Peptides against a protein of PDB entry 5HDT. Designs and how they scored, part 172

Target 1, 163 residues: chain A of PDB entry 5HDT
Amino acid sequence: MVVKTFMDMDQDSEEEKELYLNLALHLASDFFLKHPDKDVRLLVACCLADIFRIYAPEAPYTSPDKLKDIFMFITRQLKGLEDTKSPQFNRYFYLLENIAWVKSYNICFELEDSNEIFTQLYRTLFSVINNGHNQKVHMHMVDLMSSIICEGDTVSQELLDTV
Target 2, 163 residues: chain A of PDB entry 5HDT as posed
Amino acid sequence: MVVKTFMDMDQDSEEEKELYLNLALHLASDFFLKHPDKDVRLLVACCLADIFRIYAPEAPHTSPDKLKDIFMFITRQLKGLEDTKSPQFNRYFYLLENIAWVKSYNICFELEDSNEIFTQLYRTLFSVINNGHNQKVHMHMVDLMSSIICEGDTVSQELLDTV

## One batch from the design tools (peptide; made by RFdiffusion4, then SolubleMPNN)

Design b2_p30_8_s3 (from b2_p30_8, 16 letters changed)
Fold by OpenDDE base, seed 3:
Parts: structure tokens; C-alpha cells; sequence
Structure b2_p30_8_s3 (fold): chain B 163 residues (1-163), chain A 30 residues (1-30)
């Protein structure tokens, strides 16, 4: 139910945004981020991506530590893109498409640990990119990485070494 | 940076509105 609700919600639904604010906060709890089921974690990641889409350019999460945890969590889920034949691939695709379009990671520029987050993201993306991915997947990956580079005033040497 | 995000958010809202309208039109046709 939660997933469907967030997927159908748009950024102009201010009343709905307020209604689901508490739910959004709960989805970022350790209970969900550290859930033992991989499919549940993927679903949580998709929901979180939807939350960022809905609340853009702001985020309902005020804690820098929480934001870091969320983006590191999402990054870990992106590893699932490696298996294009997985039954869950469509959801991984959704996750990628969403965060690329929304430019969700760009909020991380406000975090002290932005370099760590972006480095992990790039490492993950480069680790899963393969010839089995269709053009759309490649495009979203490139869009995601390019957006971060374009918005960043400076790129750390560590990130440059990753690219 | 924040300014750019705001501009992007406005673009997203516009796109979402367009998508919502398209979806509504599709639903009405079905």
C-alpha cells in the first residue's frame, strides 16, 4: 500500500505530503534500512526515492547522519542492477530512473560526507555497468553521474580517481 | 546549489503535472 501511494503522489500534493510525512520518517528507520530481506530493502529504497521525488528540492529528513545513511543504503541497493535477468530488475530500474531524473543525490552536497557518498555511488555504478544493460539503463547511470559532476564546484581527488 | 535544485524542482513539478494529465486522459479513454 505504501509503495503504491508514494508512486502515485506528485510534488504538488501538499496536503498529501504533510499526511505522509511521518510515514516517510519511519521508512528511514533502522528497522527498514537494515531489514534482513533483500526484496524488502529494495522496496524501501524505491519508497525512499519516491519520497525524495515528492519533497524535492527539500527532504523531510533533517539529520545529516540520517541522510547519509539513506543514500548509502540506496547506493547499496543499486548493486542489484548487475543481474538484468532478475525478477526484481524492473524495480531496480525504477530506482535508478527515479534517482537519476530527480537528481536525488544532489542534496548530498550539503553534507560534510558528500565525497564519501558520491565515491561509493560511482564505485557501485561502475561495478554493475555491463554490456547486458540496455541503452536506457546506461543513459540513467550517465545522467546520474554527470548531474553530480555538473553541480559540484569541486570534485575530490578520490572521486576523480574513481572516474 | 540550492537555487539550481529549486529550478530543477520546478521543472519536475511541471513534468509531473504533464504526466498526470496524460495519465488522466489515458484513463478516460479506457
Amino acid sequence: as target 1 above (163 residues)
Amino acid sequence: KEKKRKEHAEELKKKRKEEKEKKKELEELL
Scores: peptide ipSAE 0.165, ipTM 0.682, DockQ to the pose 0.801; fails the geometry check
Fold by OpenDDE base, seed 4:
Structure b2_p30_8_s3 (fold): chain B 163 residues (1-163), chain A 30 residues (1-30)
Amino acid sequence: as target 1 above (163 residues)
Amino acid sequence: KEKKRKEHAEELKKKRKEEKEKKKELEELL
C-alpha cells in the first residue's frame, strides 16, 4: 500500500509529507528497528536518515523516547562501517554521509539523554574508524562529531574521555 | 530568488525519489 502511494506522488503535495510521516512512523516501529536481518536494518536506517533529511531541521517524531531509540539504532548500524570491503559498505557510507551532511543528530540536543546518544555515537565512530577508510569517510566522521561538539555548550566528561 | 527556489524544489524531489527507491528496496527485502 505504501509503495503505491509513493509511486503516485509526483507533486510536492501535502500528501507526500503525510506519506512520509506515515512512513517515518512505520519505520520507527520495533518491527523494523529490531528486525533480525542486518541488511534490512541498514536500509531502515538509511530510510530514517532520508526522513530526517526531508524534515530537517524538524523531526516527524514527537516522542523523545522514540527519537532516542532511533538514533541509538542508527548508531548501531554505523558499526557496519568497519568492514570497508563489505558488499553493503556503500550503504553504510550513504548513511554516514547523510547524517553528517544533514546534521541529523543535532535534533538530539533537545533530548534529556542527548549526552548518552552522543557518547554512543562517538564510541561507535572511534571503534570503526580505520586506515582503510578513504578520506571522504574520515571527513564525514569528523564532520559529524565536530558538529555536535560545536553546537553543544557543554561536553560531558564521558564524551571528552571518548574523544 | 526564483532560481534558488527551483533548485531547492529539485533537491527535495531528488530526496523524495531516493527515499521512495529505498522504501521499495526495503519492501523487496521483507
Scores: peptide ipSAE 0.141, ipTM 0.716, DockQ to the pose 0.060; fails the geometry check
Fold by OpenDDE base, seed 2:
Order: sequence, then structure tokens, then C-alpha cells
Structure b2_p30_8_s3 (fold): chain B 163 residues (1-163), chain A 30 residues (1-30)
Amino acid sequence: as target 1 above (163 residues)
Amino acid sequence: KEKKRKEHAEELKKKRKEEKEKKKELEELL
């Protein structure tokens, strides 16, 4: 239910955004981010991605630590892109497509630990990229990485070593 | 940086508006 609700929402519905603000904040709790079920965590990640899509260019999260936790969490879920034959692959694809198109990670530039977040993202993406991925997956991965590079003024040596 | 995000957000809104309009047009034809 929650997933469907956010998927159907868009940036133009200010009234709906206000209505679901509390739910958006609740989804970022440790209860959801540390849920033991992998499929639940994937759904949570998709919901969080939808929240960033809906509230772009801002986020309803004010704590830098919370934002870091969220993006590190989303990054961990992207590991699921490795298995293209998984029944959950379509949801991982949705997650990738969403965050790439919205440029959700661009919010991280305001965080002190942005380099750590981007480094982990790049490491994760390069670890899962394979020739079994279709052109659309590759395109979204490239779009996601290039958007960060283009907006960033400097790239850490650690990130360069990853690339 | 913030300016770029705002510009992109406006682009997203525009695209979604266009998609909604296309959907409405299709619904009217059916």
C-alpha cells in the first residue's frame, strides 16, 4: 500500500506531500533501515527514492546524519542489481531508474560526508555492473555516476582509485 | 549546485505534466 501510494504521487501535489510527510519521516527510521528482511529493505529503498522524487529538489529530512544513513542504505540495496535473473530485479531496476532520473544523490553535496557516500556508490555500481545488464541499465548507471561528477567540483583520490 | 537541482526539478515537473496531459487526451479518445 505505501509503495503504491508514493509511486502514484508527483511533485505537483503539494497537499498530498504535506499529508504524507509524517510517513516519509517514519520510513527513514532505524526500524525500516535495519529491517532483517531483504525484500522489505528493497521496498523501503524504493519508497525513499519515491520520497526524494516527490520532494525534489529538497528532502523532508533535516538531519545530515539521517540523510547519510538513508543514502548509504540505498547504496547497499543497489547490490541487488547484480543478479539480473532475480524475481526482484525489476524493483532494483525501478530503484536505479528513479534515483538516476531524479538525481537524488545530488542532495548529498550538502553533507560533510559526501565523498564517503559517493565513493560507496561508485564502488557498489562498479561491483555489480556486468555484460548481462541491458543497455537501459547501463545507461542509468552511467547517468547516475556522470551527474555526480558533473556537479562535483573536486573528486577525491579514493573515488578516482575506484573509477 | 542548488540552482542545478532546482532547474532539474522544474524539468521533471514539466515532463510529468506533459505525461498527465497525454494520458488525459488518450482517455478522452477511449
Scores: peptide ipSAE 0.158, ipTM 0.671, DockQ to the pose 0.827
Fold by OpenDDE base, seed 1:
Structure b2_p30_8_s3 (fold): chain B 163 residues (1-163), chain A 30 residues (1-30)
Amino acid sequence: as target 1 above (163 residues)
Amino acid sequence: KEKKRKEHAEELKKKRKEEKEKKKELEELL
């Protein structure tokens, strides 16, 4: 239910955005971010990505710590892209495509710990990228990384060392 | 930084509108 609702939601519907604000906030709770089932965590990540898509260019989360937790959580889910034969690969692809298209991580530039978030993202992407990925996956990964570099005023030495 | 995100958001809205229109056209053909 939640997945379908967010996937079909129009970004221009302010009334609907207000209606689902409480749900958006609830999905960022430890109950969901630390759920023991990896498939549930993937669905949560997809929903969070949809929330960022709907509320772009802003996020409904006001706490910098919560935003950090969310993006670190999403980054951990991207590890699932490694296995292209997984039954869940299509959902991992959806997650990647969404966050790349929306440029969701770019909101992290407002966070003090942005360098940590971007470093973990790059490490994760480079750890999972392989020749089994099709051109679209590669393109989304490149788009995601290049967008961060282009929007950033400077790239930290730590991030450069990671690449 | 925020300005770039706003510009991108407008681009996203435009693309979503175009996709929605294409979807409606497809539904009419089916």
Scores: peptide ipSAE 0.149, ipTM 0.675, DockQ to the pose 0.829

Design b2_p30_8_s4 (from b2_p30_8, 19 letters changed)
Fold by OpenDDE base, seed 3:
Structure b2_p30_8_s4 (fold): chain B 163 residues (1-163), chain A 30 residues (1-30)
Amino acid sequence: as target 1 above (163 residues)
Amino acid sequence: KKEKRIKHAKELKEKREKEKKKKLEELLKE
């Protein structure tokens, strides 16, 4: 048995996806999403981002409510990008880079509450973006927001007001 | 929209596979 981390797993590997399906489901449990330790929550968010990368274009989560909870959770973790001097900043960067590259949030278009999710995402990104961030961070933030706008047929007025 | 995600996922996979292949080839040359 070869032990792999989620970060090293291959996208669309059916055998690996099946093997780690239970782990993916457990990571989305309330135990992890509501974990009291901030660093643990960040790690959970990174793992969830990796799961979305691996399972793209689908997700192993069948419940729309669970998907909403996950993306709202990930959005809350992105607040940590505000402190560029944090020892955990590199992991926050990884999270941002991953979800921007994968376009993870785009699955939310299938959710009834997509407007709420995107609104919270934009509010969070605009709240943390600052001149202290390097060009790569800015690029990923812009890419993340732009990909949603470009794929969306319509944008809610609330989201437009946020932009 | 899902079709676009499928296309994107395939592109990402192809890119990663190419990178892995290159890395493997480099290792075999050492």
Scores: peptide ipSAE 0.223, ipTM 0.695, DockQ to the pose 0.802; fails the geometry check
Fold by OpenDDE base, seed 2:
Structure b2_p30_8_s4 (fold): chain B 163 residues (1-163), chain A 30 residues (1-30)
Amino acid sequence: as target 1 above (163 residues)
Amino acid sequence: KKEKRIKHAKELKEKREKEKKKKLEELLKE
């Protein structure tokens, strides 16, 4: 079996999912989530997003705390969307497009701290959104936020204040 | 909520498969 990147992996390839399970778990380690290099963290975030895409509707992570850490981590990376002229913007766009299309954050509804995660996500998105973003970026941001609102049974006051 | 995610995941899979099929058909016409 030829080694493939996460980006090229198909959602229905159970054999590939099993093969890369260990790698997926290692990517969620503090070593990667707290890596000092910003570009490395962005790459890790993209890989994690791909993992969520591949393993949807589930995730290979069993610890709620780990899932929270991952999504808080991904949320922090989305701050990089603020500069549309950054050399890494295309990768930030990929991250946004992926998580919006997959609805990756929706798994967070199963977490006790879901409101915290969503609040932080919304705060981040509203902090970085600007008129320099093209229509596609705006669309993905709206899609991401709308999906969470539509599937949420309750919305905290803090989240409402953010929106 | 989980059911919605399952449905969405299936829809995404179907779309990807359809796109792959279209690409294959286009290649066969060339």
Scores: peptide ipSAE 0.213, ipTM 0.685, DockQ to the pose 0.866; fails the geometry check
Fold by OpenDDE base, seed 4:
Structure b2_p30_8_s4 (fold): chain B 163 residues (1-163), chain A 30 residues (1-30)
Amino acid sequence: as target 1 above (163 residues)
Amino acid sequence: KKEKRIKHAKELKEKREKEKKKKLEELLKE
């Protein structure tokens, strides 16, 4: 139910955004980010991605540390893209598609630890990318990485070494 | 950077609205 709610929510639905603000905040709690069930964490990541889509260009999360935690969390979930035969692959695809389309990671440029976040993202993507992925997956991965490079004024040497 | 995000968010909104309109029109024709 929660997943469908966020997926169907429009960016201009300010009333609904306000209504679900508390839920959005709760989804970023350690309870969910550190949930023992991998499938639950994936669903949480998808919901968080939807939240970033809905609240763009801002986010309901005001703490830089919390934002960092969220994006590091999302990045960790992207490891699931490696197994194309997984029954959850479609949800991993959704996550990738969403964050690439929305450019949700771009909010991280306002964070002091942006380079760390981007580096981990790139490392993760390169670790999971394989020839079994279809063109759409590759496209989203490239879009995600390219958008960050294009938006960034400076790129760390570590990030360059990762590419 | 924030300005770019604002622009992008607006563009996404516009695209979604256009797609919704198109889908609605198609549904009404059926």
Scores: peptide ipSAE 0.219, ipTM 0.689, DockQ to the pose 0.830; fails the geometry check
Fold by OpenDDE base, seed 5:
Structure b2_p30_8_s4 (fold): chain B 163 residues (1-163), chain A 30 residues (1-30)
Amino acid sequence: as target 1 above (163 residues)
Amino acid sequence: KKEKRIKHAKELKEKREKEKKKKLEELLKE
């Protein structure tokens, strides 16, 4: 129910955003971010991506540390894109497509540790990119990375070395 | 940067609305 609810929610529904605010906050708890089941973590990541989509251009998370944890968590889930034959690949694709389209990581520019987040993202993406991915996957990966570079006034040398 | 995100969010909304409209139109043609 929760997953479907977030997926179907519109960005303009302030009432719905308010209603599910507490749920959104709970999804970012250590209980979910550190859940032992990989499939559960993937679902959580997809829900978090939907939350960022719904609450764009902001996020319901007020703590910079929490935002960092969330994006580091999402980044770790993107490693699952490597196996294109996985039964969960469609969800990984959804995650990638969502965060690329929404430009969810752009919120991180307001964080002190933005460079760390972006560096980990780029390292992860380049580690999983392969010729087995279809054109859409490649497009979303490129869009995600390019969007961050274009919006950033400066990119750290470490990030440049990663690319 | 925040202003750019606001603009982008609005654009996303418009795209979704257009997609919904197209879907509805397709349903009406069937």
Scores: peptide ipSAE 0.193, ipTM 0.672, DockQ to the pose 0.833; fails the geometry check

